# Peptides against a protein of PDB entry 5HDT, part 27

Target 1, 163 residues: chain A of PDB entry 5HDT
Amino acid sequence: MVVKTFMDMDQDSEEEKELYLNLALHLASDFFLKHPDKDVRLLVACCLADIFRIYAPEAPYTSPDKLKDIFMFITRQLKGLEDTKSPQFNRYFYLLENIAWVKSYNICFELEDSNEIFTQLYRTLFSVINNGHNQKVHMHMVDLMSSIICEGDTVSQELLDTV
Target 2, 163 residues: chain A of PDB entry 5HDT as posed
Amino acid sequence: MVVKTFMDMDQDSEEEKELYLNLALHLASDFFLKHPDKDVRLLVACCLADIFRIYAPEAPHTSPDKLKDIFMFITRQLKGLEDTKSPQFNRYFYLLENIAWVKSYNICFELEDSNEIFTQLYRTLFSVINNGHNQKVHMHMVDLMSSIICEGDTVSQELLDTV

## One batch from the design tools (peptide; aimed at target 1 I107)

Design b2_p19_4_s2 (made by RFdiffusion4, then SolubleMPNN; from b2_p19_4, 7 letters changed)
Fold by OpenDDE base, seed 5:
Structure b2_p19_4_s2 (fold): chain B 163 residues (1-163), chain A 19 residues (1-19)
Amino acid sequence: as target 1 above (163 residues)
Amino acid sequence: EKLKEELEKKREEARRAAK
């Protein structure tokens, strides 16, 4: 209830949110999630993150499989954080900042494959994290991982051992 | 390129709605 109230205060009405349902479904198609251009995939990920922010703490998707695919997709895009000199780094930063602030991955707790999603997220983050990242990047990574550990009732021991 | 422009446009619309 608290999370719902917090998000609703800064979001459009439920009626206005319905305007983005078709966009949400469109962006979740294989055409976009499996697009060969990584810049396109990054844009799609950022747009999906914004859509999740609109509907937070809920999601405009009803299919668990679709939600899994989306979060696995977003996780794969976070690999781009490894190159701090990339012209696209600012967009990767935006993606990280957004999903950390919104706590988008909290939606995954309702999925049977949540542990798989969280494991892949942590593996990805640990693979790209380095001392070259500024403090804000580190804070967002920590916020994202800490939120999952703190709010998860049943987190795998393997995941806990990595923290 | 046109696809990127369309995605950016839609993303901007979504971002405004999220504020």
Scores: peptide ipSAE 0.481, ipTM 0.932, DockQ to the pose 0.022
OpenDDE base, seeds 1, 2, 3, 4: peptide ipSAE 0.466, 0.477, 0.445, 0.472; ipTM 0.930, 0.931, 0.922, 0.931; seed 1 fails the geometry check

Design b2_p19_4_s3 (made by RFdiffusion4, then SolubleMPNN; from b2_p19_4, 12 letters changed)
Fold by OpenDDE base, seed 2:
Structure b2_p19_4_s3 (fold): chain B 163 residues (1-163), chain A 19 residues (1-19)
Amino acid sequence: as target 1 above (163 residues)
Amino acid sequence: EEEEKRREEARELARRGAK
């Protein structure tokens, strides 16, 4: 229900954005980010991706530490892309497609630990990418990585070494 | 200024993706 709610929302519905703000904030709590169920964590990640889409170009999360935790969390969920035959693959695909299209990670450029976030993202993507992925998956992965390189003011040597 | 440009681009992309 929560996932569907955010998927159906857009940036133009300010009333709904305000209504669900508390829910959006609650989804970033340790309770959800550290949930023991892998499928629940995936759903949380998809909701968070939708929240970034809905509230773009800003995010309802004002704490830099919280934003870091969220993107590190989303990055960890992307590991699930490794199994193309998984029943959950379509949801992992949605997560990837969303964050790539919206360029959700761009908000991280304002964070002090942006390089750590991007480095972990690149390491994760390179670890899961394989020939079993179709052209669309490859395209989204490339789009996500190339956009960060092209739009970033500075790229750390650690990130360059990862690429 | 560059950050503002990126934010505007992200907002536009998000709107297109929501359709």
Scores: peptide ipSAE 0.053, ipTM 0.666, DockQ to the pose 0.101
OpenDDE base, seeds 1, 3, 4, 5: peptide ipSAE 0.022, 0.019, 0.028, 0.028; ipTM 0.561, 0.540, 0.619, 0.597

Design b2_p19_4_s4 (made by RFdiffusion4, then SolubleMPNN; from b2_p19_4, 9 letters changed)
Fold by OpenDDE base, seed 2:
Structure b2_p19_4_s4 (fold): chain B 163 residues (1-163), chain A 19 residues (1-19)
Amino acid sequence: as target 1 above (163 residues)
Amino acid sequence: SAKEEELKKKREEARKGAK
């Protein structure tokens, strides 16, 4: 129910955004981010991505440390894109498409550790990219990476080495 | 926009496919 609720919610309902704010904050707790079940973590990542979409260009998470944890968490889930035949691949695709289209990672530019986050993202994406992915998957990956490069004022040498 | 509509469609497909 929670997954369906966030997936179907749009950015135009301030009333709904307020109603589910506490739930959104709760989903970013260590209980969910460190959940032992891989499928649960994927669902959590998708919900978090939806939350970023719904609250864009803002985010309900105000703590820089929490934001870093969330995006590092989402980045780790993107490793699941490597198996195109997985029953969960469609959900991984959803995650990728969402964060690419929304440009969810752009909020990380305000974080001191933005370069670390982007570096981990790029390394993860490059590690999973293969010819088994269709053109749409490749497009989303490229869109996600290019947006960060184009909008970043400064890029660390570590990030440049990753690209 | 066309892009938004396409995204909505894909979201629905992904949601259904993930079940």
Scores: peptide ipSAE 0.020, ipTM 0.524, DockQ to the pose 0.034
OpenDDE base, seeds 1, 3, 4, 5: peptide ipSAE 0.018, 0.017, 0.019, 0.018; ipTM 0.546, 0.544, 0.493, 0.537; seeds 1, 3 fail the geometry check

Design b2_p19_5 (made by RFdiffusion4)
Pose (drawn by RFdiffusion4):
Structure b2_p19_5 (pose): chain A 163 residues (1-163), chain P 19 residues (1-19)
Amino acid sequence: as target 2 above (163 residues)
Amino acid sequence: STEWEERMTKAGNAYHEKY
C-alpha cells in the first residue's frame, strides 16, 4: 500500500510530503536495506526511488554514509531484472524505469565513493541484460548510464572499461 | 499513464537542472 501512495504522490503535494516525510526517512533504515526477504527489499527499493522523485531536487536523506547505503542497495535489487519470467519482473522494471527517468543516481556525484557506485551499477546492468528484455529496458539503461557520463565531473578508466 | 510520465519528467528535469 505504501508503494501505491508513493507512486501516485506528486512533487507539488507539499501537504502529503511533510506528512509522509518521517516514513520516507524510516524506509531507508538498515532493517529494510538488509531484510532477508526478497519481496520486502523490492518493495522498499521502489519506495526509495519515488521518495527521490517526489522530493527532488532536494532529497530527504542527508547523511552521505546513509545515502551510499541506499544506492548500493538499489543496485543489488536491479539484479532482479535478469529473470524476465518471474512474476515480480514488472516491479523490477518499474524500479529501473523510475531511477532512469528521475536520474536519482546523479545524487552520488558528491559522494566520496561515487566511482565505486557507478562502476558497480554499470557492471550490474551489463550482467543482467539478456534476450528477454524488450527495447524499453535497453532504453532505460542507456538513459540511466548516459546521465552519469554527460552530467558527471569525470569518467575514470575503471568506469570506462565496464563499457 | 500520462499523469505518471508528467510527474517523472518534472522530477527528472529538477535533477537535470541541479546537476

Design b2_p19_5_s1 (made by RFdiffusion4, then SolubleMPNN; from b2_p19_5, 13 letters changed)
Fold by OpenDDE base, seed 3:
Structure b2_p19_5_s1 (fold): chain B 163 residues (1-163), chain A 19 residues (1-19)
Amino acid sequence: as target 1 above (163 residues)
Amino acid sequence: MEERLKKLKKAGEKFKEKF
């Protein structure tokens, strides 16, 4: 139910954004970020991605430490993209597509640990890429990385030119 | 598709060498 609620929510609905603010905050709690079930963590990551989409360009999370935790958490979930035959692959794809389109990671430029976050993101994406991925997956990965590079010059221009 | 994958992998290798 919760997952569907955020997936279907329009970013232009101010009343809905206000209504679900507390739920958005709750989903970023340690209870969910450290949940033992991998599928639950994936669903939480998708919800968090939707939250960033809905509240963009702002976020309901005001703590820099919390924001770092969330993006490091999302980055860890992207490891699931490696297995293209997984029953959950479509949700991993959704996560990737969402964060790439919204440019969610760009909010990390406000954090002093942005370089750490971006480095971990790049390492993760390059670790999971394989021949089983279609062009759309590659496109979203490149778009995500390129957006960050173009905005913050966090990676060498040579790397950007190579991609 | 294959060319894009090769390009991405090459970029990844360069990244891993640098960082």
Scores: peptide ipSAE 0.022, ipTM 0.543, DockQ to the pose 0.031
OpenDDE base, seeds 1, 2, 4, 5: peptide ipSAE 0.013, 0.011, 0.013, 0.019; ipTM 0.457, 0.437, 0.457, 0.555; seeds 1, 4 fail the geometry check

Design b2_p19_5_s2 (made by RFdiffusion4, then SolubleMPNN; from b2_p19_5, 13 letters changed)
Fold by OpenDDE base, seed 2:
Structure b2_p19_5_s2 (fold): chain B 163 residues (1-163), chain A 19 residues (1-19)
Amino acid sequence: as target 1 above (163 residues)
Amino acid sequence: DEKRKEKLKKAGEKFKEKF
């Protein structure tokens, strides 16, 4: 129910954005980010991606540490893209498509640990990419990584070595 | 800083070529 609610929201629904702000904040709690069920974590990631979409270009999360935790969490979920035959692949694809189109990770440029986040993202994407992925998956991965490179004022050597 | 931006741009271009 919660995931579907955020998926149906748009950026112009200001009243709904305010109504569900507390829920958005709650979804970023350790309880959800460290949930033992993999499918639940995927749903949480999709919901968080939708939250970033509807609140873009700003984020409802004000804590730099919390933002870091969220994006590290989302990055970990992207590992699920490796199995194109998984019943959950469509949701992993949705997650990728969303964060690529919205450029959600660009919020991380405001964080001191942005290089760590981007490095982990690139490593994850390179680790999961395979010949089973279609052109759309490749396109979204390229778009996601290229946007970060293009907009980054200072990118660490470690990140450059990952690319 | 400008030199670093150029390196990033080149890295991005190389990345696009791999896909």
Scores: peptide ipSAE 0.019, ipTM 0.494, DockQ to the pose 0.030
OpenDDE base, seeds 1, 3, 4, 5: peptide ipSAE 0.008, 0.008, 0.024, 0.007; ipTM 0.385, 0.393, 0.641, 0.349; seed 4 fails the geometry check

Design b2_p19_5_s3 (made by RFdiffusion4, then SolubleMPNN; from b2_p19_5, 10 letters changed)
Fold by OpenDDE base, seed 1:
Structure b2_p19_5_s3 (fold): chain B 163 residues (1-163), chain A 19 residues (1-19)
Amino acid sequence: as target 1 above (163 residues)
Amino acid sequence: SEKRKEKLEKAGKLYEEKY
């Protein structure tokens, strides 16, 4: 129910954003981020990604420590992209597509530990990418990484060759 | 593909050099 609610919500509904603010904050609690069930954690990650989409370019989370926890959590979930034959792969794909399109991680540049977050993200992506992934998955991974690189500098020829 | 993986890794190195 929670997943469906955020997935169907758009950025233009300010009233709904206010209504679900408490739920958004609650989803970032340790109870959900440290949930023992990996499928639950994936759903939580998708919800969090949707929250970032809805509240973009800002976030309802005001604590830098909480934001760090969330993005480290999302990064850990991306490990599930490795198995393309998993029944949950489509949700992992959704997570990747969402955070890449929204440029969700770019908010991390405001954090002191941004380098740690981005390093872990890149390491995770490098660890999961394989020949079983289609072009779209690779494209989203490149988009996600390129967005972070371009935030701090102009597009280099090396980056252009990568994209 | 392995080629794409290599390109992504190069992008990662680019990031490490810049940040």
Scores: peptide ipSAE 0.044, ipTM 0.660, DockQ to the pose 0.036
OpenDDE base, seeds 2, 3, 4, 5: peptide ipSAE 0.027, 0.043, 0.026, 0.029; ipTM 0.589, 0.668, 0.601, 0.545

Design b2_p19_5_s4 (made by RFdiffusion4, then SolubleMPNN; from b2_p19_5, 12 letters changed)
Fold by OpenDDE base, seed 5:
Structure b2_p19_5_s4 (fold): chain B 163 residues (1-163), chain A 19 residues (1-19)
Amino acid sequence: as target 1 above (163 residues)
Amino acid sequence: SEEYKKKLEKAGKLMKEKF
């Protein structure tokens, strides 16, 4: 129900954004980010992706450390894209599609540790990409990586070495 | 602690039902 609610919400609804602000902040707590259930973490990641979509181009999270934790968390969930036959693959696809379309990682350019976040993202995507993925999955992965390269004024050597 | 783990597991089940 909660996931469905965020999926149907658009960024033009200021009243709904205010209503769910506390929930958005709560979902980014260690209680959820460090939840032991893998499926729960996936659902949390999808909700966080929806939150970034809804609040774009900004985010309700003001702490740079919290933003870093969130994007590192989302990046770790993308490892689930490797198994295309998993019953949860469609949710992993949704996560990928959302963050690629919204370009949610672009907010990381404001963070001091942006290069670390981007490096981990690239390493993760390259580690999971395989021939079992259809063209749409490949396209979203490429779009996500290309957007970061194109939007960044400078690219660290470490990131270039990762590519 | 084990109590905290149980709390997280319960929360997970509730989350799966709600989400």
Scores: peptide ipSAE 0.032, ipTM 0.454, DockQ to the pose 0.021
OpenDDE base, seeds 1, 2, 3, 4: peptide ipSAE 0.021, 0.022, 0.023, 0.021; ipTM 0.542, 0.536, 0.568, 0.540; seed 2 fails the geometry check

Design b2_p19_6 (made by RFdiffusion4)
Pose (drawn by RFdiffusion4):
Parts: structure tokens; C-alpha cells; sequence
Structure b2_p19_6 (pose): chain A 163 residues (1-163), chain P 19 residues (1-19)
């Protein structure tokens, strides 16, 4: 249910945002990012993605250490894109479609471990892509990775090598 | 200054795209 309201919520709705702001900060808790249930991490990942959409360009989570945990957590969930036969695939696709559209990962440009995050993101996307993915998946991955290069400060040799 | 840039117009377009 929380996924639906965060999906339908708007950047304009200042009322609903101030109301659900405490829940948004809570969903990033370590209880969720490390929950052993695959279905829970997926739902939490979709919420954190819209939480970044709704509150842009000013995200609610300010702690860099915590902000790092979230985007590495999201990258681990993008592994789910590989199984195109799973009933949960369309939800992983929604996650990919969202962070691609919103360019949420660009928040990491200011983090000290930005290169590790972007390198692990690139490796993951190139390791999950297969013949089961339509062109929309390919398109979203390019949109996601293109923003990091075009709008980033630099490109390390390590990140360039993953391409 | 925020490095994240996503506008209300783009948010409306994204939500319309989902439908």
C-alpha cells in the first residue's frame, strides 16, 4: 500500500509530503536495507526511489553515510532485473524506470565513495542485461548511466573500463 | 547547490508515462 501512495504522490503535494516525511526517513532504516526477505527489500527499494522523486531536488536523507547505504542497496536490488520470467520482474523494471527517469544516482556526486557506487552500478547493469530484455530496459540503462558521465565531474579509468 | 535535477513538469510527464 505504501508503494502505491508514494507512486501516486506528486512533487507539488506539500501537504502529503510533510505528512509522510517521517515514514520516508524511516523506510531507509537498516531494518529494511538488510531485511532477509527478497520481497521486502524490493518494495522498500521502489519506495526510496519515489521518495527521491517526490522530494527532488532536495532529498530528505541528509547523512552521507546513510545516503551511501541506500544507493548501494538499490544497486543490489537491480540484480533482480536478470530474471525476466519471475512474477516480480515488472516491479524491478519499475525501479529501473524510476531511478532512470529521476536521475536519483546523481545525488552521489558529492559522496566520497561516488566512484565505488557508480562502478558497482555499471558492473551490475552489464551483468544483468540479457536477451530477455526489451529495448525499454536498454533505453533506461543508457539514460541512467549517461547522466552520470555527462553531468559528473569526472570519469575514472576504473569506471571507464566497466564500459 | 543540489546535483539532483528533476522538475515538477518532468514528474507529471513521468507519471503520465506510467499510465
Amino acid sequence: as target 2 above (163 residues)
Amino acid sequence: SSRLKFTSEQDKEFKEHLH

Design b2_p19_6_s1 (made by RFdiffusion4, then SolubleMPNN; from b2_p19_6, 9 letters changed)
Fold by OpenDDE base, seed 4:
Structure b2_p19_6_s1 (fold): chain B 163 residues (1-163), chain A 19 residues (1-19)
Amino acid sequence: as target 1 above (163 residues)
Amino acid sequence: KSKLKFTKEEDKAFKLSRL
């Protein structure tokens, strides 16, 4: 399984990283980002999160437009955190945990549309937060939002209004 | 090229936290 391949990979695995680089690039194609199956999109999002993790400090995606598409895509998948009783909740949890630890959204500071991306992320997180979530879920949500505020030099008024 | 500041040590801690 592709998800397990990237999940088990280490940053030091240079041979594997080189071997699967083309696959990493293909996973960011419109075919996967706009895939009609909800479960497939979740798996793709988890793979992309792990790709940012293992290829750090350098992301394999060079196009600003592609990076925007990826993070807007990941943001949309986070809506699945709302239903804590879903069979796929654990995978949604992994997605959240990964992006919170890796701080992958910090790549977006280099993008012209960073404010739009962060605004959508915060709106999505506050939309799905509920009392049914355990302490770990809440912790990762807070860590993710706090890291972006701490790293950013400027915060748009729109983002401030969202927070 | 876009860059992240996520170290090997942080990755180890992340993997450990999932156990």
Scores: peptide ipSAE 0.646, ipTM 0.934, DockQ to the pose 0.708
OpenDDE base, seeds 1, 2, 3, 5: peptide ipSAE 0.637, 0.638, 0.641, 0.630; ipTM 0.933, 0.934, 0.934, 0.934

Design b2_p19_6_s2 (made by RFdiffusion4, then SolubleMPNN; from b2_p19_6, 10 letters changed)
Fold by OpenDDE base, seed 3:
Structure b2_p19_6_s2 (fold): chain B 163 residues (1-163), chain A 19 residues (1-19)
Amino acid sequence: as target 1 above (163 residues)
Amino acid sequence: KSKLKFSKEEQKEFKKSRE
């Protein structure tokens, strides 16, 4: 399974990183990012999160537009965190935990549209956060948002208004 | 070492602690 392959891979697995590089690139194609099945999109998002983890601090995606598409895609998947009773909640949690720990969104600071990406991320997180979430979920959400604020040189007024 | 690169121990702990 592709999901398990990237999930179990470490950053120092150099031979495997080279072996699955083309697969990583393929997973960011429109075919997967725009897949009609919501559960498939979640699996793709988890794979992408692991890809960012594995290849950090670099990313195999060289196009700024592609990177923007990927992070906007991941952001959209985080909406699934709202329903804590969903059978897919554990995968949504994995996605959140991963991107928070890796600080994957920090790559976006090099993008021209970073403020748009961060604003959408914050809006999404605040739209799904609720008292039904356990402490770990809240912690990861806070860690994710705090990392962006702390690492950013400038923050838009719109983003500041959401904090 | 990059702040986005983690030791084997850190990666192991991450895998161990995840829900």
Scores: peptide ipSAE 0.295, ipTM 0.846, DockQ to the pose 0.365
OpenDDE base, seeds 1, 2, 4, 5: peptide ipSAE 0.223, 0.248, 0.220, 0.225; ipTM 0.813, 0.825, 0.814, 0.817

Design b2_p19_6_s3 (made by RFdiffusion4, then SolubleMPNN; from b2_p19_6, 9 letters changed)
Fold by OpenDDE base, seed 4:
Structure b2_p19_6_s3 (fold): chain B 163 residues (1-163), chain A 19 residues (1-19)
Amino acid sequence: as target 1 above (163 residues)
Amino acid sequence: KSKLKFSKEEAKKFKESLK
């Protein structure tokens, strides 16, 4: 399975990274990003998060527009964190933990639409955060948001209003 | 498993590589 393949891959596996580069590029296609099945989209998001982890600090995607699409897509999937009793919550947790640890959103800093991406991320996180989440979930959410603020030299007023 | 992480500096490098 594609998801398991990327999940088990290490950053130092240069030969494997080169071998699966085309697959990584295909996973960012509209076919997967706009897939009608919610569960498929979640798996795609987790796989994309793993791709960023594996190729860090260099994303394999070279199109700014494609990067925007990917992170807007991942952000939309994070809405699933709201239901802590969902059978798929463990995968949503994995997604959150991954992007917080790898700091994958930081690749967006120099994109023209970086403020839009970060704003949507913060809005989504604040919309789903609740007392039903355990301490680890809260920690990852805080780590994700604080790392972007701390590393960013400039923050838009819209983003400040969201926080 | 992740030893390396993304950063704003890496984002700058990426942007420059596209020019």
Scores: peptide ipSAE 0.479, ipTM 0.890, DockQ to the pose 0.121
OpenDDE base, seeds 1, 2, 3, 5: peptide ipSAE 0.409, 0.461, 0.430, 0.443; ipTM 0.870, 0.882, 0.877, 0.879

Design b2_p19_6_s4 (made by RFdiffusion4, then SolubleMPNN; from b2_p19_6, 8 letters changed)
Fold by OpenDDE base, seed 4:
Structure b2_p19_6_s4 (fold): chain B 163 residues (1-163), chain A 19 residues (1-19)
Amino acid sequence: as target 1 above (163 residues)
Amino acid sequence: KSKLKFTKEEQKKFKESLK
């Protein structure tokens, strides 16, 4: 129900965005980010990706530390892309396609720890890229990484070493 | 920030691609 709520919502749905704002904030709680079930964490990540989509360009999360936690959390979930035969691969694909299209990670440029976040993202993506992925998966991975490089004002040496 | 605002058409195309 929660997944469908945010998935079907548009950016200009102001009344709905206001109505479900508290739910969006609740989904970023430690209870969900540190949930022991991997499938639950994936669903949470997909919801968070949709939240960034519909509230863009402004994230509803005001705490820089919370934003960092969320993007590090999403990055960890992307590890699931490595198994193309997983029953949950379609949801991992949804997560990847969403964050690539929305350019959600661009919010991280406002964070002090942006270099750390981007480095972990690139390391994760390169660790899961394999020949079993179809062209769409590869395209989204490339789009995601290229967008960050193109939009970034500065790139750390650590990030350059990762690329 | 403005580049993260999407038209209705862009949002529709995105939703269709995710189906």
Scores: peptide ipSAE 0.282, ipTM 0.837, DockQ to the pose 0.491
OpenDDE base, seeds 1, 2, 3, 5: peptide ipSAE 0.259, 0.241, 0.212, 0.238; ipTM 0.822, 0.819, 0.810, 0.814

Design b2_p19_7 (made by RFdiffusion4)
Pose (drawn by RFdiffusion4):
Structure b2_p19_7 (pose): chain A 163 residues (1-163), chain P 19 residues (1-19)
Amino acid sequence: as target 2 above (163 residues)
Amino acid sequence: SLYKEAYLRHMESLEEEEE
């Protein structure tokens, strides 16, 4: 249910944002990022993605250490894109479609461990892509990775090598 | 910030494509 409201929410709705702001900060808790249940981490990942969409360009989570935990957590969930036969696939696709449209990962440019995050992101995307994915999956991955290069400060040799 | 500028440029490009 929380996924639906965060999906339908708008950047304009200042009222609903101030209301759900405390929940948005809470969903990033370590209880969720490390929850052993696969279905829970997926739902939480979709929420954190819209939470970044709704509050842009000013995200609610300000702690860099915490901000790092979230985007590495999201990258681990993008592994789910590989199983195109799973009933949960379309939810992993929604996650990919969202962070691609919003360019949420660009928040990491300011983090000290940005290169580790972007490198692990690139490796993951190139390791999950297979013949089961339509062109929309290919398109969203390019949009996601293109923004990091075009709008980033630099490209390390390590990140360039993952391509 | 760099992120805010990049986000605004992206949003502006999407508005132009819709027109």

Design b2_p19_7_s1 (made by RFdiffusion4, then SolubleMPNN; from b2_p19_7, 15 letters changed)
Fold by OpenDDE base, seed 2:
Structure b2_p19_7_s1 (fold): chain B 163 residues (1-163), chain A 19 residues (1-19)
Amino acid sequence: as target 1 above (163 residues)
Amino acid sequence: SKFAKAYKKAKEEELKKLL
């Protein structure tokens, strides 16, 4: 099971990283990113987040377009954070916690469309944040957004308007 | 619905097997 493998994988294990490289690449295929079931997509997003965690600060995805697709995909999944009573909330929380801690989106700074990605991320987070979220959720959301602002050389006006 | 839940669970398991 790749899901469990990625979650438990030591990021310092180079041999394992190489072994599962092809699986990591396949996970970013349209088959997974465009899966019709939202729970499946959530699981895929968590796996992708784990991949970024393991391969940080690099990523096995060499295509800028693919990276953009992945992060736009992950961003869309974060909409599920809105319903704190959902049975899947814990997995959404895991996704948020992971990408916030790893600063996964920082790899997007090298992408030409980084501002689009960040803008969509901020819009999504602001759309789902509510008083029902506990302090930890709020903290992760703030950490995720503030890290991008602080680490970025420039912030577009569109992004500033979103914040 | 119960059906929808079961279907989603099945898909999740399918993905777990695939991955």
Scores: peptide ipSAE 0.077, ipTM 0.701, DockQ to the pose 0.017
OpenDDE base, seeds 1, 3, 4, 5: peptide ipSAE 0.083, 0.053, 0.074, 0.078; ipTM 0.700, 0.686, 0.693, 0.703; seeds 1, 4, 5 fail the geometry check

Design b2_p19_7_s2 (made by RFdiffusion4, then SolubleMPNN; from b2_p19_7, 14 letters changed)
Fold by OpenDDE base, seed 1:
Structure b2_p19_7_s2 (fold): chain B 163 residues (1-163), chain A 19 residues (1-19)
Amino acid sequence: as target 1 above (163 residues)
Amino acid sequence: SKYAKAYEKAKEEELKKLL
């Protein structure tokens, strides 16, 4: 039996979403988030991004601490965007494109540590952005950051200093 | 995008290996 992956799922199948809920939860375990293989971590990040896409605007994760861990994890993976010639760049682009389109990070506004998450995200994006990136990459980065700023009522001074 | 499409093809197989 071929197991359907998250990327092949859509938001219109509630029954299917429920069926794969346990898998979604399992992918957020320390086993995956702290996996020693960098390529595995990238894959996990992409899967998590797909999960957020499918379950948007909600998330299947009920623990605020777990959500924080996930987004901090995804943020760390975005460092891979720096090398545009890497064999894995297409996967990093997918990650960026997905989370920017879905506005996945916007769910973090309900978390107490949202400012920490956003600060780390902005620092990471500014650290990897370069002139070698094409317009689409730049656009997604800007969209991601702009959406957070526009939706948030306030922006921390630390975040402003990062810009 | 072309980047996403390239990733999609291999993702399922990689996921199966991971799980």
Scores: peptide ipSAE 0.148, ipTM 0.776, DockQ to the pose 0.028
OpenDDE base, seeds 2, 3, 4, 5: peptide ipSAE 0.119, 0.109, 0.064, 0.104; ipTM 0.761, 0.757, 0.721, 0.741

Design b2_p19_7_s3 (made by RFdiffusion4, then SolubleMPNN; from b2_p19_7, 10 letters changed)
Fold by OpenDDE base, seed 1:
Structure b2_p19_7_s3 (fold): chain B 163 residues (1-163), chain A 19 residues (1-19)
Amino acid sequence: as target 1 above (163 residues)
Amino acid sequence: SKYEEAYKKAKEREEELEK
């Protein structure tokens, strides 16, 4: 129900944004980020992506450490994109599509550890990308990586070596 | 919002690709 609620919520509903703020903050807790069930973690990642979409261009999370944990968590979930035949692939696709379109990772430019986050993201994407992915998946991956490179003031040598 | 606008533009692109 929580997943459906966030997916259906529009960006223009200020009343609903305020109502679900505490829930959004709770979803970023260690209980959910470190949940033992892989499918639950995927659902949490999708919810977090929707939260970033709804609250764009700002995040409701005020702690830099929490933001880092969230994006490192989302990055780890993207590993599930490798198996295109998985029953959960559509949700992984949704996650990729969302974060690429919203440019959610661009919030990380405000973080001191942005280079670490982007490097891990690129490593993950290149580890899962393959010829079995359709044009849409490739497009979203390119959009995600290009946005970070083009909008970033500086790109670390480590990140460049990863690309 | 630049992010909101980017999302809307991306949705338009997606709809065009689905035609």
Scores: peptide ipSAE 0.025, ipTM 0.503, DockQ to the pose 0.153
OpenDDE base, seeds 2, 3, 4, 5: peptide ipSAE 0.019, 0.014, 0.020, 0.020; ipTM 0.474, 0.422, 0.505, 0.506; seed 3 fails the geometry check

